Peptides against a protein of PDB entry 7PB4. Designs and how they scored, part 41

Target 1, 105 residues: chain A of PDB entry 7PB4
Amino acid sequence: KMLNIKEYKEKLLSTLGEFLEDHFPLPDRSVKKKKKNIQESSVNLITLHEMLEILINRLFDVPHDPYVKISDSFWPPYVELLLRNGIALRHPEDPTRIRLEAFHQ
Target 2, 218 residues: chain B of PDB entry 7PB4
Amino acid sequence: DALQMAVGYFEKGPIKASQNKDKTLEKHLKTVENVAWKNGLASEEIDILLNIALSGKFGNAVNTRILKCMIPATVISEDSVVKAVSWLCVGKCSGSTKVLFYRWLVAMFDFIDRKEQINLLYGFFFASLQDDALCPYVCHLLYLLTKKENVKPFRVRKLLDLQAKMGMQPHLQALLSLYKFFAPALISVSLPVRKKIYFKNSENLWKTALLAVKQRNR

## One batch from the design tools (peptide)

Design b1_p16_1_s2 (made by RFdiffusion4, then SolubleMPNN; from b1_p16_1, 6 letters changed)
Fold by OpenDDE base, seed 2:
Structure b1_p16_1_s2 (fold): chain B 105 residues (1-105), chain C 218 residues (1-218), chain A 16 residues (1-16)
Amino acid sequence: as target 1 above (105 residues)
Amino acid sequence: as target 2 above (218 residues)
Amino acid sequence: MLETLEEIERRLRLAA
């Protein structure tokens, strides 16, 4: 029974990962180094999958403070996607922090 | 160059504490508007100004005026569009600005140099169909972007659900018809064979400017 | 956690 749950979890994660990659990929920052000093923020954006992992882990690891600070690595469209669809919530007092919605009734 | 000074003002902000901040802003804005409508803007200028218009740095009125004059001299960089979409998602711009952006995007679609990165944003655009104000323009955009590979069962279901909620909107029907063309097996519903695809005339705001751009690039 | 993942996927599919 435990093996089946673990296998199911892995399958679900894999399927989700594929879905995210197919439909919500990161844009290729073709940093074409055209010489102009546009300080394109060298900040590496994380994937939506990675973002979700962070949020999920925080929820389960620190349930009393499940909020994650939005970093520069968080691509704004991803944040908006999660917020718009009720997957994540902003902290009521600090808009720079978000949490995964607790779907557990 | 007056244009360079104007762009610099919007990018870097006022250099000197001018007692007449509003007058200075208006002067620079008019400079940008004049050049844009007469000659168009370089891709680099559009890149800078488009981001400024969507970043929330200035008020809605200013942002709207900037966005309205995002007229290319030749081409628009797809990177500018990708960055713009990012700014839209930050939530610092008004709903009206978002609508205007999508209208702009549709109107200027043919002047975007490449579409590869924009195509990657398909899912994000599709998600925006839920916004009633954006829906007509997003449908038009999706109509331009949709490839066979984008037509998935879950998206078909979503479109049909939207149709059930919103009714048989012309823009939605146009998109559904395209979906049916690519994947007839996924859409069992008889769509009225509309011979004419009808979208809201998003180009109306830039009609004269677009004609001028096309003439210059011939 | 499984339920959470399932719900996330469901919502994202509805969004996309």
Scores: peptide ipSAE 0.543, ipTM 0.861, DockQ to the pose 0.349
Fold by OpenDDE base, seed 4:
Structure b1_p16_1_s2 (fold): chain B 105 residues (1-105), chain C 218 residues (1-218), chain A 16 residues (1-16)
Amino acid sequence: as target 1 above (105 residues)
Amino acid sequence: as target 2 above (218 residues)
Amino acid sequence: MLETLEEIERRLRLAA
């Protein structure tokens, strides 16, 4: 039974990952304009899939403090997408922190 | 030149604590406006100023004025648009600024150098349809962006739901008609065969400027 | 967790 749950989880994550890649891909920022000086802080943006994984893991690993700090790796459109659709919530006192919504409360 | 100084001011802020901050701001803003409307702006200038207008660095009045003069001399970089969309999502700009941006984006659509990355933002634009203020302009944008591969059953359902909520809006009908064209099997509803697609004339703000741009690039 | 994933997918599909 536990193996089936893990397999199902993996399948769900895979399906979700495919959906996210198809409909909400990261912009190809690879246009490294070689212009030397502006250290565009090559902040590596994480995928929406990775962002969700972080949020999900935090919710389940630390349910009493499920908030994640928004880093520079969080692409703003992803954050907005999650917030707008009720998938994530901002911390009431710290707008730089978000949590995954608890759908089954 | 005066334009470079103006752009530099907006980008880096005032170097010296000028006692007349407002006067200096107005001077540089007028410089940008004058050049933009007369000659258009270089893609690099638009890149800088567009981000500034959407970043919340300045007040709404200033941002609005900057955005209104984002007129290209030749082309707009796709990267600028992608960055702009990111800024819109940060939430530091007003609703009116967002509306103005989409109007601008539609008006300037043909001047964007590439569309590949913008096409990747299709889902984000589609998600913005739920905003009543943005919906007419987003529909127009989506009408310009939509390809057959974008027409999915879940999006059809969403558009039909929006139509049910908002009524048979011309902009929604236009987009639905395009969806039906690409995927007739997904649209069971008889759409009125409208010979003329009607969108709000977003380009009215830039009509004269756009004509000038087209004339310069002939 | 599975229910959470399903709900996330549902909401994202509604958004996209």
Scores: peptide ipSAE 0.547, ipTM 0.864, DockQ to the pose 0.336
Fold by OpenDDE base, seed 3:
Structure b1_p16_1_s2 (fold): chain B 105 residues (1-105), chain C 218 residues (1-218), chain A 16 residues (1-16)
Amino acid sequence: as target 1 above (105 residues)
Amino acid sequence: as target 2 above (218 residues)
Amino acid sequence: MLETLEEIERRLRLAA
């Protein structure tokens, strides 16, 4: 029974990952012509999958303070997507922090 | 030149020593407006000013005026649009600015140099259909962007659900008709054969300027 | 955890 749950979890994560890659991919910033002077913020954006992993892990690892600080690696459209669909919530006093919604707590 | 000084002002912000900040702001804003409507703006100028208008650096009135004069001389960079969408999601711009941006995006769509990255934003635009204020303009944008590969069963269901909620809106019907064209098996419902596709005339704000741009680029 | 993932997927599918 436990093996079946783990396998199901892995399949679910894989399916979710594929869905995210297909429908919410990161924009390809590599096409920027080498214009020398634009200090392109060297900040590597993380995938939506990675963002969700961070939020999920924080919720389960630190349930009393499940908030994650929004970093420069968080692509704003992803943040908005999660907030708009009730998947994430902003901290009531600090808009720079978000948490995963506790759907079953 | 006067335009470079004006763009520089908006980019760097007001110099502390100016006693009459409002007068200086107005002067530079008028300079940008005059050049934009007469000659159009270079892609680099649009890149800078568009981001400023959506970043929340200035007040809503100023941002609105800047956005209204984002008229290209030749082309708009796709990168500018991608960055703009990012700024919209930061939440520092007003709802009216968001509406104006989508109107602008639809109006200027043909002047965007490439569409590959914008097409990757399809899911984000589709998600914005739930916003009642944006829905008409987003439908128009999606009508321009939609390819066969974008037509998925779950999106069809969402559009039908929206139609059930909002009624048979012309902009929604136009998009559904396109979906049916690409994937007739997914839409079993007989859509009324509309002879004319009707979207809100978003381009009316820039109609004269756009005609001039098209004539210059011929 | 499974229920959370299922709900996330459901909500994202509704968005897209």
Scores: peptide ipSAE 0.545, ipTM 0.866, DockQ to the pose 0.333; fails the geometry check
Fold by OpenDDE base, seed 5:
Structure b1_p16_1_s2 (fold): chain B 105 residues (1-105), chain C 218 residues (1-218), chain A 16 residues (1-16)
Amino acid sequence: as target 1 above (105 residues)
Amino acid sequence: as target 2 above (218 residues)
Amino acid sequence: MLETLEEIERRLRLAA
């Protein structure tokens, strides 16, 4: 029974990952290093999959404080996507923190 | 160069427009406006100023004026558009600025140098259909961006749901007609054969400027 | 957790 659940979880994660890559990919920041002083802060953006993983893990690992601080690695369109669709919520007092919505609480 | 000084002011200038700097701000803004409408702006200038307009660094009035003069001399960099969309999502700009941006994006669509990265934003634009204020302009943008690979059953369902909610809006009908063209099997509903596609004329604000740009690039 | 993942996917599909 546990093996089936693990396999199902893995399949679900894989399917979700594929969906996210297909429909919400990161922009190819192949910043052509044209020497223009655009301090494009080489901030490594994380994928939507990685972002969701962080949020999910935080919710389950630290349920009493499920909020994650929005870092520079969080691509703003992803944050907006999650918030707009009720997948994530902003902290009521700190807009720099978000949590995964608890759907089956 | 007066334009360089003006752009530099907006780039490096104080975050809070002090009342004492209003005259300076207005001077530089007028400089940008004058050059943009007469000659257009270089892609680099648009890159800088577009981000400033959407970053919330200045007030809504200033941001609106900057955005209105984002007229290219030749081309707009796709990267500038991608960055701009990111700024829109940060939420520091007003709803009216977002609307203006999409109008601008539609109006300037042909002047964007590449579309590959913008096409990757398809899902984000599609998600914005839920915003009633943005919906007409987003439909127009999607009409320009949609390829066969973008037409999926879940998107068809969403559009039909929106139509059920909002009624048979011309902009939704236009997009649905395109979807039916690419994937007729997904849309079983008979769509009125509209010979003319009706979108809000987003170009009206820039019509004269766009004509001038096209004439200079011939 | 599985239910959470399913709901996330559902909501994203509705958005996309």
Scores: peptide ipSAE 0.550, ipTM 0.867, DockQ to the pose 0.337

Design b1_p16_1_s3 (made by RFdiffusion4, then SolubleMPNN; from b1_p16_1, 6 letters changed)
Fold by OpenDDE base, seed 1:
Structure b1_p16_1_s3 (fold): chain B 105 residues (1-105), chain C 218 residues (1-218), chain A 16 residues (1-16)
Amino acid sequence: as target 1 above (105 residues)
Amino acid sequence: as target 2 above (218 residues)
Amino acid sequence: MLETLEEIYRRLLLAA
């Protein structure tokens, strides 16, 4: 039974990863909008998968303070996606902090 | 208070001696409606009124109005939902009431305190997919409830048969997609990737109320 | 954790 759970977990993670890459890819940096002066904020955007991993890990590792500070590496559309779909919540007092929703089983 | 009197009226039934039974009924309905939409109802009040609405104690119009105002202040008891489903099995409620109940159940799903007993009713809900009027809402409910353990070969076959009969409906596609996620070996059929998967918005009837409940529970 | 992942997928599948 335990081996089956581990295998299922791995399969689930793989399937989710593929799903996220296919349906929610990062925008190709190649759309060179010509506007010169905006400092290419060299901030490497993280994937939705990485963002979720951070949020999940924080929830389980630090359940008393499950909030993560939104960094410049967080693509705003991903944040909005998670919020709109009830996957994440903003901190009530600090809008720069976000947590994974505790899905009551 | 006025709400307690109203709930008590529905629980005990109309007192025979009231010359103005209809006026009294309307007064109590309005009281329940007003409180439900402004503040929500306590779990105990929902327990009582939900069962009354599905028991057939009152006429369809009254039952519909009661069901429409089953808005929680905070949470809905799972036991109330299980009892309500038991009334559906008895078959004393109208088809329209059944549809409304499933819409309500989907809309209020996040406010139900526990899901363990509801999950045990999976087979019952799945059997209701054969009802054309219920099918979209039941698919949505099943989508919310489905666990890996629920995805069985016979259910896959039934869904595919239903798809063959009704065509590729968005709600069926959503459920099949979820089934494929849990058990890819059971679904060999390529699901069209590009079709927008969506459920009918069951929340439309309660949209404003649900927003208020969510704000109170934050 | 598995249930959390499943729920995330369930919600994102509808958003896709």
Scores: peptide ipSAE 0.683, ipTM 0.849, DockQ to the pose 0.344; fails the geometry check
Fold by OpenDDE base, seed 3:
Structure b1_p16_1_s3 (fold): chain B 105 residues (1-105), chain C 218 residues (1-218), chain A 16 residues (1-16)
Amino acid sequence: as target 1 above (105 residues)
Amino acid sequence: as target 2 above (218 residues)
Amino acid sequence: MLETLEEIYRRLLLAA
């Protein structure tokens, strides 16, 4: 029974990963280098998968303060996606902090 | 207070001696409606009024109005929902009331305090998929309720048969996609990814009220 | 953890 749960979890993670890559990919950086000197702040954006992993880990590791600070690596459309679909919540007093929604077990 | 008097009226029924029964009924309905849309109703008030709306004690018009104002102040008791479903089994409510109830249940799903007993009613809800009028809303409800243990071969067959009969509906596609996620071995058919998966917006009837409830619960 | 992942998928599936 435990082996089946572990296998199922692995399959679920794999399926979710594939799903996220297919439906919510990062924007292609390939759009035209218009030469303007805007310091391409080479901020490496993280994937939605990585963002979710951070949020999930924070919720389980620090349940009394499950909030994560939004960094420059967080693509704003992903943040909005999570908030709009009830997956994440903003901190009531600090809009720069978000948490994963506590889905009642 | 005025709300307690109104709820008491619906619970006890009309006092025989009132010459203007319709005027009194309307007064109490308006009281309930006003409080529900402004502040929401307490869980106890929803418990009483929801049962009344589905019991067949009053006419369809009254039941519809009561059901439309089942807006929580904070939470809805799971027990109230279970009792409501039991009334659906008795069959004293109209088809339109059943549709409205499923729309309400989907719209208010996040405000129900617990889901354990509701999840036990999965089979009952699944059986209601055969009703063409209920099917879109039941699919949405099942989408919210479905766990891995609910995904059985016979249910997969029923959904595929329903799809064959009705065509590839967005609500069926959503549910089948979720089923495939939980049990990929049971669904060999490639589900076309191309159609936007969406449910009918059942929430539209309560959109403003739901926003207010969510804001109060923050 | 598993239930959390399932719920995330459930919500994102509708957003896709």
Scores: peptide ipSAE 0.683, ipTM 0.849, DockQ to the pose 0.346
Fold by OpenDDE base, seed 5:
Structure b1_p16_1_s3 (fold): chain B 105 residues (1-105), chain C 218 residues (1-218), chain A 16 residues (1-16)
Amino acid sequence: as target 1 above (105 residues)
Amino acid sequence: as target 2 above (218 residues)
Amino acid sequence: MLETLEEIYRRLLLAA
């Protein structure tokens, strides 16, 4: 039973990863809007997969404070996506912090 | 208080139709409606009123109004939902009431305290897919409930048969997509990654109320 | 954790 759960988890993660890449890819860096002076804010955006991983890990590692600070690496549309679909919650007192929703059965 | 009197009336009150009884009924119904939309109802009140709405104790118009105001203050008891489903099996409610119930169930799904017993009713809900009027809402409910263990070959076949009969409906596509996710070996058909898989907005009836409930539960 | 992943997928599937 345990082996099957691990295998299923791996398969699920793989499927989810593929799904995220297909449906929620990061914007191509190529829209270099030629405006010269835009300091290439070289902020490396993380994938939605990576963002979810951070949120999931925080929820399980620190359940009493499951909030993650939104960094510049968090693509704003992803944050909005997660919030809008009830996957994440914004901290009531600190809008710069979000948590994964606790999907309690 | 006025709410307790109203709930008590529906629970214990005489069913016999007289003109004066209609005025009293309307008064109590309005009381329930006002409190429900303003503050929500306690789980115990929902338990009582939901069962009344589905039991056939009152007429369809009254049942519909009661069901529309089944808005929780905080949570809905799973037991209340299970009891409600049991009344659906008895068949004393109208088709419109059944539709409204499934819409309500989907809309209030997140406010139900537990899902274990509801999950056991998966087969019952799945059987209701054959009802054309219920199908969109049942698909949505099943989408919310479906676990890997529920994805069986016979259910896949039933969904594909329904798709063949009804065409590619968005709600069926959503459910099939979820099934494919849980059991890709059972669904060989390339589900076209079509348009926005959306369910009918069952929440429209309670949109404002749901927002208020969510704010109270934060 | 598995249930969490499943629920995330469930919700994102509707958003896609």
Scores: peptide ipSAE 0.684, ipTM 0.850, DockQ to the pose 0.344
Fold by OpenDDE base, seed 2:
Structure b1_p16_1_s3 (fold): chain B 105 residues (1-105), chain C 218 residues (1-218), chain A 16 residues (1-16)
Amino acid sequence: as target 1 above (105 residues)
Amino acid sequence: as target 2 above (218 residues)
Amino acid sequence: MLETLEEIYRRLLLAA
């Protein structure tokens, strides 16, 4: 049965979500405890899934300005991951802003 | 300009009358190399030179050098790639040139303007998996090209057969993982969670150049 | 959007 496009999209989203949770989980707050001096920044970090959702939505909702400001909720290693793998790009003039790469088909 | 003269030389071929054919060839080759690495080449220049490199018009050493400097200023035309693949079918280039071409194609993949026609060549690339020298690079290319519609039962079987023959190669594992993603029903075998799925770094030859191209395209 | 998601997965799969 050819999965309709909607069903396929749902499955893809589910698979991606699971994949992100398995391979790119947020660091447990417990690991931060060993280095005493890092002030527990009270900032709630968002998941990579949430970060990608923000970036994707911005690209499609505001294609003329697809950039998202990096907040304190953005875990720096995730940002680096996306940039290094060509998933995201930094704004040329503002390093605090990133966009999802427009994957040219 | 010097580049136009160099490209024209390769396109028209060596004029019979020049006593110092080798020196002239080297001069023009160096010109192309210098410009390519410094500024990149225009799509039209890549179109001409890429075809020359794969046509067998020149010797393997020259073809290799030309292919190594196929660095775009901005974009590579899909048509140029399709033409290049057509030359691979003719078989006038060496095995080493074929390997280099696939490495180049993978490295420059993001700079190709369109992928529609290249995607139609999926079956051709897939058939090249049987060549042991090409297999790692072809797997990487296929990884980049694979769409859901490409994942067919017969291709799954071929990949599994290759895996049985060659062992669990990282490049095969990567491709199979992607296949499983697109068509989980076709791959019942639990793919071992290999910690590091990696392709051979085909980009190493052009790493610096690629960075420069990305900077120019911003 | 679907193609974008597929490409994201493709790229992240290599990073994993």
Scores: peptide ipSAE 0.682, ipTM 0.849, DockQ to the pose 0.360

